Peptides against a protein of PDB entry 3J47. Designs and how they scored, part 53

Target 1, 121 residues: chain A of PDB entry 3J47
Amino acid sequence: IRLTNQLKSLKGLQSKLKDVVEYLDKVINKELPINHTILGKLQDVFNLLPNLGTPDDDEIDVENHDRINISNNLQKALTVKTNDELMVIYISNLVRSIIAFDDLIENKIQNKKIQEQRVKD
Target 2, 69 residues: chain B of PDB entry 3J47
Amino acid sequence: YEEKEESNLAATKSMVKIAEQYSKRIEEEKELTEEELKTRYVGRQDPKKHLSETADETLENNIVSVLTA

## One batch from the design tools (peptide; made by RFdiffusion4, then SolubleMPNN)

Design b2_p15_5_s4 (from b2_p15_5, 8 letters changed)
Fold by OpenDDE base, seed 2:
Structure b2_p15_5_s4 (fold): chain B 121 residues (1-121), chain C 69 residues (1-69), chain A 15 residues (1-15)
Amino acid sequence: as target 1 above (121 residues)
Amino acid sequence: as target 2 above (69 residues)
Amino acid sequence: FLDKQIEKLKLLLSL
């Protein structure tokens, strides 16, 4: 369910982005008048998009390191963070699998001992 | 779309909480393994079963965390 | 702990 919702959101974003690109192409080609309201919203979205293009603003506060939203340099840092989180989850799954396997082994050993006792009686 | 964005934000907050819970779950897993070890020495199946169940719950939670990530 | 798990694994493989 969660993954399906994320995929649906991503598809919706992709469709909207495609519509924006098509609109921009039509505006460039002078086929449609510039809708200032759409452009304003698009500018707001681009300003909220992590700055893909400006290497120079060194001062973005270290404290927001935990927030996923900074698009490119932050997307790299977020990709690293996501990789670290995925690694932790992977290790956790591995550890649980090892514990479950250990329990299976012990159950098998006990079952064998019970069978050996039944054969002696 | 908005509901799904809200769900993704909630999922991200859940991942941070999962990282904290992960450290706790690793400790719970160790405790379960110690109880299983104790049960192995005592020959009683019950503590070992409880350890296995808690390890399984810890695994399920990690899998859900990965799928949410 | 890990060594005991490995030994248990070996025992399971022998059964």
Scores: peptide ipSAE 0.463, ipTM 0.846, DockQ to the pose 0.012; fails the geometry check
Fold by OpenDDE base, seed 3:
Structure b2_p15_5_s4 (fold): chain B 121 residues (1-121), chain C 69 residues (1-69), chain A 15 residues (1-15)
Amino acid sequence: as target 1 above (121 residues)
Amino acid sequence: as target 2 above (69 residues)
Amino acid sequence: FLDKQIEKLKLLLSL
């Protein structure tokens, strides 16, 4: 269930991003008036989105190089943090799996011992 | 989408809490393993089953945490 | 503790 919800969330984000690109293309072509409210919400989404590097063709005025570098550094830092969290969870799961296996092994041994006793009776 | 973003944010906050809980859960898991060890020595079958169930629940919670991350 | 787990593992493998 949780993995399915994450996948659905990612698909929804992808669809929304596609709709934004299509809207921006229509605005560039002067087919639609610039809706400042949509741009503001998009900008808020981009500011809240860890700049996951889809290099969309934003007009790279030379002054934005520092902002792009800061964004890439933030994304890298978030990626490192995510990797560290995933590593901790992985180790946790490994430890729990080992304990569960140890218990399974013990249960199997006990079951065998009970069965051997029943065969002797 | 907003509900999912809120769920992801809640999941991320939960991950930080899970990291703290994870350290605590490792200790709780060790305590359970020690109780199982004691139960093996005492020859009571029931405490061993309870330890196994608790280890399984702990594993399930970690898997769910990983899937939420 | 570990020795007992290893012994249990051996017993399970013998099954």
Scores: peptide ipSAE 0.433, ipTM 0.839, DockQ to the pose 0.011; fails the geometry check
Fold by OpenDDE base, seed 5:
Structure b2_p15_5_s4 (fold): chain B 121 residues (1-121), chain C 69 residues (1-69), chain A 15 residues (1-15)
Amino acid sequence: as target 1 above (121 residues)
Amino acid sequence: as target 2 above (69 residues)
Amino acid sequence: FLDKQIEKLKLLLSL
């Protein structure tokens, strides 16, 4: 369910970005007037996006390290964080799989011992 | 979209909590494995079954956490 | 723990 919601949100964002690109291309080609309302909303969205292009503002608010945000330098740091988190989850799953396998082995050994005892009786 | 974003934010906060719980779950899993080992020596099947079930539940919770990452 | 797992694996291989 959560992955499906994230994927749906990402798809919605992708569709909106595509519509914006198509609109900008039409404006550049002088086919359509600039819709100032859409541009203003995009500008607001862009202002809410962490400024990934200007390295000069040293105040990388360390608090935003946890949010999956799409743009390049912060995106690289966020991608690294996401990769580290996925790696921890992967290791966790491997450990659980190993334990489950050990239990299966033990169960098999016990079942064999029970069968050997039944054949001796 | 907003409801899904809120759900993703809640999931991320839950992942931090899951990481803390994961350390505890690893310890619980070790304790269960020790109980299985004890059960092998005592010949009691019940503690081993309980350990296996708890390990499986722990695995399922990690898979759900991965699916939410 | 690990030694017991190795022993279990050996026992499994003997089955």
Scores: peptide ipSAE 0.436, ipTM 0.836, DockQ to the pose 0.011; fails the geometry check
Fold by OpenDDE base, seed 1:
Structure b2_p15_5_s4 (fold): chain B 121 residues (1-121), chain C 69 residues (1-69), chain A 15 residues (1-15)
Amino acid sequence: as target 1 above (121 residues)
Amino acid sequence: as target 2 above (69 residues)
Amino acid sequence: FLDKQIEKLKLLLSL
């Protein structure tokens, strides 16, 4: 369910981005008037997106760098954090799988001993 | 879309809590493995089964954490 | 402890 909701949100964002590009192309070609309300909302979305592209402002404080994959630099730090979290989850799953396998083996050994005893009786 | 964004924010908050719970779950998993070893020496099947069940619960919690990440 | 896990893994592989 959660993955399906994330995928649906991403598809909705992709569709909106495509509509904006098509709108901008029509405005450049002078075919349609600019919907100022849609452009204002898009500008607000871009301003909330961590700045991907301006090289000049070096001083963005290192502290908030970890969580949002949306900006290339911020996305790189968030990609590192996401990779670290995924690695921890992967190691945990491996440990749990090893324990579960150890229990299954012990159960199989016990079942085999019970069968061998029944054949001797 | 809005409900999904809210769900993603809730998932992110849950990931921070999962990181804290993860360390505790690793310790609980180790304790269970030690109890299974003790049960193997005592020859009682019941403690071994309980250890297996708790290891499975720990595995399920990690899978839910991956699905939330 | 580790030797017992290795022996268990060997037994699983033999079944």
Scores: peptide ipSAE 0.454, ipTM 0.842, DockQ to the pose 0.012; fails the geometry check

Design b2_p15_6_s1
Fold by OpenDDE base, seed 3:
Structure b2_p15_6_s1 (fold): chain B 121 residues (1-121), chain C 69 residues (1-69), chain A 15 residues (1-15)
Amino acid sequence: as target 1 above (121 residues)
Amino acid sequence: as target 2 above (69 residues)
Amino acid sequence: SERLEKLLKKISELL
């Protein structure tokens, strides 16, 4: 359900972005006037998006190193963070698996001990 | 789309929370191992079972975290 | 039994 909703949202965003691109292309081609309202909303969205585009600004704002991949340059730093988070999750899963195996081994040992006791009785 | 966006935002917030809870989950896992050790010494199955259950819950939470990440 | 104990000990050391 969550994944499906995320996918749906992403698809919706993709469709909207496509519409914007198409609109911008039409404006560039002088086929349609710039819809100022849509453009304003897009600008707002871009302002909310971490700076994707300018490679030149040296200040990789250290603050975004830890946050999720929204946009490309900041997204690279965010990708590193995401990778770290995934690594943590992976390690956690491994640890849980090991614990589960230990419990299984202990259960087997106990069962074997019970069986050995029954054979001696 | 909006419902999905809200869900994604919630998932992202949940991931942050999961990261914070990860340390707690590791501790819970350690507690389970201690309970298993205690159960082995005491011969009481109950503490060992509880530790195993807590470890399983920790694993499940990690899996959910991975799925949301 | 002894093997399991050793495994549990190793796991406990890794954790």
Scores: peptide ipSAE 0.436, ipTM 0.843, DockQ to the pose 0.040; fails the geometry check
Fold by OpenDDE base, seed 5:
Structure b2_p15_6_s1 (fold): chain B 121 residues (1-121), chain C 69 residues (1-69), chain A 15 residues (1-15)
Amino acid sequence: as target 1 above (121 residues)
Amino acid sequence: as target 2 above (69 residues)
Amino acid sequence: SERLEKLLKKISELL
């Protein structure tokens, strides 16, 4: 559910960005006037988005490490975070698999012992 | 989309808590494994099965928590 | 049983 919601949000953002790009292309081509309201909202969104494009501002605010979906430089840090999370999931799955395997081995050993006792009786 | 974004934000805040819970759950899993070992010594199948099931459930919750994060 | 204990110990060490 949460992943689906994140994907839906990302898809919505992508669609909106595509619409903005299409709008900007139309404005550049002088087909439509700049919708100042949409542009203003986009600017507000962009201002709220950490500056994705300029590599020079070293102050990667460490706090936003947790939000995977934000764009390139932050997106790289976020990609690292996502990778770390995936690694944790992978390790957890491995641990579960090992525990399950240990239980299976124990069950087999117990079954064998029970069978050996039955044969002796 | 906004509702989903808000949910993602809440999930992100929960991730820090999940990391702490993960450490605790790992410890609980170890305890369960130790109980399985004890059950092996006693030869009681039922306690071992219960411990294994509890360990699996704990791990499942951890994975779901990390995935939701 | 000893093999299983060793596996459990390895798991505990990895955790």
Scores: peptide ipSAE 0.451, ipTM 0.838, DockQ to the pose 0.047; fails the geometry check
Fold by OpenDDE base, seed 1:
Structure b2_p15_6_s1 (fold): chain B 121 residues (1-121), chain C 69 residues (1-69), chain A 15 residues (1-15)
Amino acid sequence: as target 1 above (121 residues)
Amino acid sequence: as target 2 above (69 residues)
Amino acid sequence: SERLEKLLKKISELL
């Protein structure tokens, strides 16, 4: 169960990373304006990602630096999309919980009324 | 790289579909709540119970969707 | 009934 959940989370992260990459490509192509809030949240996610790149001393050609920046922007965009989806899911769960609580309260009120009637009889 | 990109695009499309399904479930939940309110006014316990059960089912589906996302 | 309504209102406000 735990391993399956971890694998699922990793797959979700991978999908989100792809969405970020796609968004970054669209931003690079000037098809969409940069959403600064999304970019900031994605940067936070990237900053939380362990630096997998041990900087071995070899001459990182200037071309790789631009690609890394592009990759970071794309990852940021995908993270935003994932965050939006997560927000929708969260709101839906909250709504369901509220409805369930409302029903529970009504049931409790009904039970109380039945008990009060029994005491009067 | 291209295969990975294609897989990501497919996953994104699937997520959009899930979001649409979620929106529909939210609307169904709202309808159930309205029916419960109506049942409360009519004093019939059975319609209210049915509304509650449908709301619970909608909640369960959302939880499953969250767990699968 | 009134208590339930208040709880529903609070939940609606939270959302």
Scores: peptide ipSAE 0.419, ipTM 0.829, DockQ to the pose 0.057; fails the geometry check
Fold by OpenDDE base, seed 2:
Structure b2_p15_6_s1 (fold): chain B 121 residues (1-121), chain C 69 residues (1-69), chain A 15 residues (1-15)
Amino acid sequence: as target 1 above (121 residues)
Amino acid sequence: as target 2 above (69 residues)
Amino acid sequence: SERLEKLLKKISELL
């Protein structure tokens, strides 16, 4: 359920981003006026995104093309962060699994010892 | 979509907190393993069982964390 | 017992 919801949200976001890109391309080509409502909603989405810009990243006076690159870099940074979190969780699960296996082996050894004692009696 | 986004945002915030505590959890897991080792030497089944249960709980929490990521 | 100890040692080395 949770994974499905995350996938749905990601798909929705992807669709929205595609629509925004298409709109921006049309605006750049002077085919359509700037849709302030879409831009406002996009800005709201970005404002809800954690500022991945470490405040120390230099105010590079990056032209509008660079803003897209900044958005992509920010998205990339978010993706990297998410990947790091997933890796940490994976390693944790692996460690827990190893501990569980060690316990199972110990239990098996103990059971064997008990059986050997019963055969000697 | 919106409900899932909100849930994902909350989960992400929780994951950050989990990541910060991850090193501590690893250390706790190591301590549990040491207790299991000690229990092997002492031959006390009860401490080993408790260690195993704690390791399982830790595993479950990590799985939940992955599912929330 | 020795096998278990070896396994634990390997786990400890991986940690």
Scores: peptide ipSAE 0.417, ipTM 0.835, DockQ to the pose 0.046; fails the geometry check

Design b2_p15_6_s2
Fold by OpenDDE base, seed 3:
Structure b2_p15_6_s2 (fold): chain B 121 residues (1-121), chain C 69 residues (1-69), chain A 15 residues (1-15)
Amino acid sequence: as target 1 above (121 residues)
Amino acid sequence: as target 2 above (69 residues)
Amino acid sequence: EERLLKLLEKILNLL
C-alpha cells in the first residue's frame, strides 16, 4: 500500500512536470502566453528542490556558476546519504537472513539428533 | 495526487524513524541470538522459537524500510 | 555446539 501511494505521487509529479515542460515549450514557440501563477508556483518548487544544476545554464554569467556548483554538491551529498541509507538497510536484511539461517541450521541439527536417538531405541 | 504526496511525506518520515530504530532492531536481533543460545542449554524449544520470531520481525521491518526508501 | 559456531563463522565470512 505505501509503495503504491509513493509511486502514484511520483507519477503525479512526473505528469505535472511534463505539463510544465510542454507549457514552457509552447511559450518559447510563442504559441501560448505564460501563465504567471503556474510559473511562480513552479519556481517556488524549484527553489525548494536541491537545485539539480542543469549544466546548460553555465553559459550565462560567472556569478551563477558558484550557486549551481553548490547546488550540484548538495544534490551529490543527498545522493550519497541516500546510498548510505540503502546500504544500511541492505546490511540489516543480510544480518536478519543470517539469523534466520542460523535458526534453520540449529533446527536441522536438533532434528538430526532426534532421528539418531530414534534409531538407537 | 495530494493523498499520494502526503503518503510519500509520511513514508520519508517513517524512513527517518526506521533509521533511528535500526540500532534498536540490531539489538533485538542480538537478543534473539542470545535466547537461542540459552534455549540450546535449557533444552526447551520455546526461547529459540521466540528468538527466531524476533529475528523474522526484524527482517520484515528492514524489508519495509527498503521498500519505503 | 562447535559445529553450529563453525556454521555461524562461515556465514559471517560470507557477509
Scores: peptide ipSAE 0.455, ipTM 0.844, DockQ to the pose 0.046; fails the geometry check
Fold by OpenDDE base, seed 5:
Structure b2_p15_6_s2 (fold): chain B 121 residues (1-121), chain C 69 residues (1-69), chain A 15 residues (1-15)
Amino acid sequence: as target 1 above (121 residues)
Amino acid sequence: as target 2 above (69 residues)
Amino acid sequence: EERLLKLLEKILNLL
C-alpha cells in the first residue's frame, strides 16, 4: 500500500512536471499567453520547495540552470536526510538485536547451570 | 495530489517524532541493560525478564517504524 | 559472565 502510494505520487509528480515543462516551452515560444494561474501554482510549488537561496542580482539567463541545480541540491539534501534516518533505524535495530542476544546468552547460561545442579543432586 | 502532499508532510512530521522517540528508546534500552547487569548481581530472574521484554518491544517498534518509513 | 561479555563484544564489533 505505502510503496504503491509513493509510486503513484511520483508518477503524478512526473506527469505534472512534464505538463509544466511543456507549458513553459509554449509560453517561451509565444505559442500561448502567460497563464497567471499556472504561474501562481508553479510559484506555490517553488515556495513549497524549501527556500531556494535568495537570488542575488545576477542575470536572468543563469537562473534556470541554477534553479535546476538548487532543486537537485535540495533533492540531494532530502536524500541524504532520508539515508541518515535509515542509518539511525538500522543502528537501533542492531542495538536491540545485541540486547536480545545478550538475554538469550544469559538464559542459556542459567539453563546450563540449572541442568548441572540437577545432575549433581 | 493534495492528499499525498498532506501524507508526505504527515510522514515527515512522523519521522521527526520517530527520531525523538528513537532517542528516548535508546535511553530506555540503556536502562534495560543496567537492569540486566543488576539482575546478574542480585540473582533475580524477574527484573531480567522485564528487561528482555522491554528490549523486544523496543525492537518491534523500530522494525515497524522502518517498515512504515 | 566473561563468555557473555566476549559474545557482546563480538556483536558490537560487527556493528
Scores: peptide ipSAE 0.444, ipTM 0.838, DockQ to the pose 0.049; fails the geometry check
Fold by OpenDDE base, seed 2:
Structure b2_p15_6_s2 (fold): chain B 121 residues (1-121), chain C 69 residues (1-69), chain A 15 residues (1-15)
Amino acid sequence: as target 1 above (121 residues)
Amino acid sequence: as target 2 above (69 residues)
Amino acid sequence: EERLLKLLEKILNLL
């Protein structure tokens, strides 16, 4: 359910972004008048999108780097963080699987011993 | 869309909490492995089973965390 | 027991 909702939201965002790109292309081609309200909202979205631009050396505090779903360079850093988190989760799952297998093997060994004893009796 | 954005934000906050819980769960998993080792020496089935169950619960929580990430 | 330990070691090495 949760993943499906995230996927649906992402698809909706992608569709809206595509519509915006198509609108911008039409404005550039002078096919449509510039709608200032749409441009203002788009600018607000771009300002909320962490700058796609060159890493200007400005002291963006290391603590906020962990939180922001960041377009381009910062999106790359976030992708790296997400990959690291996924890797940690993967390792955790693997460790749990190992422990579960250890228990299964031990149970199997015990069951085998019990069966061997029953055959001797 | 907004409801899912809120859900994603809640998920991200949950992931941070999961990372903290993950360290604790790894330690719990180690304790379980030690109890299994001890139970292996004692020859009693029960402590090993408990360790296995807790390891499985830890695994399930990690899987849910990955699926939530 | 030893076989179980070897299997665990093998899985740990795959991690």
Scores: peptide ipSAE 0.478, ipTM 0.851, DockQ to the pose 0.053; fails the geometry check
Fold by OpenDDE base, seed 4:
Order: structure tokens, then C-alpha cells, then sequence
Structure b2_p15_6_s2 (fold): chain B 121 residues (1-121), chain C 69 residues (1-69), chain A 15 residues (1-15)
């Protein structure tokens, strides 16, 4: 349920971003007049979204790493954060699996000892 | 969509908390493995079983966390 | 015990 909701939100955001790109392309191509209200809302969204657009300034402002939903440098930082979270979850699952396997092996060894005792009796 | 975005934001905050809880759970899991080692020496079936159950519950919580991430 | 340890080590090496 939670993943499905996150995926739905991400798909909704992707669709909205696509619509924005298509709108901007149409405005650039002079196919549509500049709708100032849509542009203002987009600009507000972009201002709420940290700098997506300039590849060249090496000043990775380190401080905004934590907020998943904000812009490409932040989206890189957020992708890194998401990857780190996924890595932590992966490592946890591995550790839990190791412990569960250890217990299974111990149970199997005990069962074998019980069987060997029953064969000796 | 908004409910899911709010759920994703809550999930992300929950993931940071889950990462901290995960670090603690890994430590708890190590302590449990050490208790299993100790229980292996004590020959008491019950502490080992409890450790196994706690490890399984920890695994399940991680799987749920992965499925929720 | 040693056999269990070897199995754990094998699992740890796979991880």
C-alpha cells in the first residue's frame, strides 16, 4: 500500500513535470502564448525546487542534502540519501538473514544430534 | 496523489528514523547473536528460540521497511 | 559448533 502510494505520487509528479516541459517547449516555439499564471506557479515550484539547471557551479551546497522532493542537485542528494537508506535496509536484511540462517543451522545440527542419538538407542 | 506525497514525506522521515532504528536493530541483532552464542554454551533451548524469533521479527521489519522504502 | 561457524562464515562471505 505505502509503496503504491509513493509510486503513484512519483508518477503524478513525473506527469506534471512532463506537462510543464511540453508547455515550456510550446511557449519557446511560440505555439502558445505565455500563460503568466502557469509560469508563476512553475516558477514558485522551481524556487521551491533547488537549482536543477546549472551543471557548471561546483559549489555543492552541502546543507540541503536531506529533503527528497527538491530539485536535481537536491534530487542527486536525495537519490544518494535514498540509495543510502536502501543500502542500510539491504544490509539489515542481510544481517537478519544471516541470523535466521544461523538459527536454522543450529536447529538442523540439534535435529541431527537427536536423530543420531535415536539411532544409537 | 497528495495523500501519497504526504505518505512519501512521512515515509522518508520514517526512513531516516528507520535508518537509526535499523542501526539499533543491527546492534540488537548482534547482541541477540551474542546471546545465541551464550545460550549455545548454557544449553537452554528457550533463549536461542527467543533470539531466533527476535531475528526473524527483525528480518520481517526490514523486509517491510524495504517494501515501504 | 565448528560446522555451524563454517556455515555462518560461508553466508557472511556471500553477503
Amino acid sequence: as target 1 above (121 residues)
Amino acid sequence: as target 2 above (69 residues)
Amino acid sequence: EERLLKLLEKILNLL
Scores: peptide ipSAE 0.472, ipTM 0.853, DockQ to the pose 0.054; fails the geometry check

Design b2_p15_6_s3
Fold by OpenDDE base, seed 2:
Structure b2_p15_6_s3 (fold): chain B 121 residues (1-121), chain C 69 residues (1-69), chain A 15 residues (1-15)
Amino acid sequence: as target 1 above (121 residues)
Amino acid sequence: as target 2 above (69 residues)
Amino acid sequence: EERLLELLLKALLLL
């Protein structure tokens, strides 16, 4: 359920972003007049989306550890955070798998001892 | 869309809390492994089974945490 | 079998 809702929100954001790109392309091509109100709202969205626009600024400001959702440099820090979370989950799954294997081996040893006792009787 | 964004924010906050709880669950899993080690010395089948079940529950919770991430 | 349990215990201790 949660993943489906996140995917639906992401798809809706993607569709809205596509509509904005199509509008901007029409304005660039002079097919539509520059709507200052739409442009202002887009600028507000870009200002709320810190640094979507410069692929070249390599300066990773390391300090914004916590907020997953908004922008590409933030998305790098958020990708790092997501990778760290995935790594913790992976290590945890490995630990659980090792414990489950230890138990399986012990169960196998016990079953072997029970079979050896039954053959001696 | 907004309802799902609120759900994602709540989910992210829940994930941070799950990560803190996860460190505690790793310690609980280690305690279980120590009980298995003790059970190998004592030869009692029941503590080993409980250890295995708790390790499996810990695995399931991690898988659910990955799927929720 | 016992050696395999020791190896798994060592792997768990390394994590």
Scores: peptide ipSAE 0.456, ipTM 0.843, DockQ to the pose 0.045
Fold by OpenDDE base, seed 3:
Structure b2_p15_6_s3 (fold): chain B 121 residues (1-121), chain C 69 residues (1-69), chain A 15 residues (1-15)
Amino acid sequence: as target 1 above (121 residues)
Amino acid sequence: as target 2 above (69 residues)
Amino acid sequence: EERLLELLLKALLLL
């Protein structure tokens, strides 16, 4: 259930993002006026996105390579954090599997001891 | 879409809480192993069973955390 | 069998 809901949200977000891109392309092509309401919501989304620095228009040529590297560095840091979280979850699952295996072995030993006692009686 | 977005936000908050609770789950797992050891010595199945059940709950919570990540 | 339980306990302690 949770995974299906997450996938549906992600699909909805993807569709909305596509609609925004298509709207922006139409505005750039002067086919449609700027919808201030959509732009305001997009601006709110960009403010919530960890600073994917839109370069301010005034120094385009030399800063682009370093700022793409900074945005990539933030994405890289988020990717590292996600990888660390996945690693913790993996280790946790491994530990629990070992405990469950220990319990299984002990249950097997007990069952064997009970059988050996029944053969002696 | 909104219900699923809310569910994803709740899931992300749950993951942060899971990371905090991870240390506690490891301790609960250790307590289970000690209880199993005690059960082996005393010959009482009940503490060992309780330890196994708590270890199983810890694993399930970890699996749910992975699926939520 | 007992030796296997001790080995598993040691593996758990190493994690």
Scores: peptide ipSAE 0.451, ipTM 0.843, DockQ to the pose 0.044
Fold by OpenDDE base, seed 1:
Structure b2_p15_6_s3 (fold): chain B 121 residues (1-121), chain C 69 residues (1-69), chain A 15 residues (1-15)
Amino acid sequence: as target 1 above (121 residues)
Amino acid sequence: as target 2 above (69 residues)
Amino acid sequence: EERLLELLLKALLLL
């Protein structure tokens, strides 16, 4: 079930990405005006996807380079934020695991003391 | 697609709330560990057991949070 | 036995 849902989600993302590319091509060709709502949602998706844009070496005009750099910086900042959140979750799980181990060790120590007392009686 | 976008937005809001709850759970876990230490000195098993149980509950909640992230 | 618990407490404090 979880793997199937992930695959369905990935296929959906791929279809949406294709629709975005097709929309961007139409905007480049001046067939459609830039829809700000689509661009906002696309920015949100790009902000959530830290690394899916190295298309190969074809001449992109200098004005697009600064916008691409801003997009990459924002994407990097969101990646850092996501990494920080994941790190906090990891540290917390580690702390809980250590506490659980401490309790297990103490229980083992108590059980050993009880056995040693039973051998003396 | 819209349901998934809404689910991702809800998940992001849930992650912020989970981070706050996580900070609180870490503090609760530390308090329990201090009670276990006190119980070890007093020779009473009951406070130590209670600390262990609360630490386990805290661990379980973090595991669920990681599995849902 | 008590030494093992002290070692675990030290590991927890290191985290």
Scores: peptide ipSAE 0.442, ipTM 0.835, DockQ to the pose 0.048
Fold by OpenDDE base, seed 5:
Structure b2_p15_6_s3 (fold): chain B 121 residues (1-121), chain C 69 residues (1-69), chain A 15 residues (1-15)
Amino acid sequence: as target 1 above (121 residues)
Amino acid sequence: as target 2 above (69 residues)
Amino acid sequence: EERLLELLLKALLLL
């Protein structure tokens, strides 16, 4: 099941990558305007692409190196975006934990004051 | 694949919405902290309890957002 | 204890 889902995921990525290449060729040829939705989907695909940047030492032509670098830079930018989102969530959780701790301390102080009043009565 | 792409797009839109909700929740949390501070000065228990409950609800929503991200 | 609450409130205001 998991391997079949991965294979299915790979085949659909390949099909989508083909559609993107065809779209990019049409945009380069000025046959179609830049569609922001397709660029967004491409960014999502690049975000989901595992680092294809193990260059095994085989002679990859210099033209492919710039495309791979653009892909890696975009993937890096998207990884940074994901890290920023995770950082915001982390800071949020920290702030809320501090508030909850402040409330616990206040409750403890109030309970102590109530006990001290009961001992004086 | 299209379903998974649509799901990822929906998830990304949900993340943007979560970020907006987060900004709003931070402001609500700050207002609550001011109410707690006022309640400490007045010695009233009720505003402090309401603040604590709202802070806890805010925390729970962030934890759920982290678990779903 | 009250001083600790003031410190926590200040830390929260700095975030």
Scores: peptide ipSAE 0.432, ipTM 0.831, DockQ to the pose 0.041

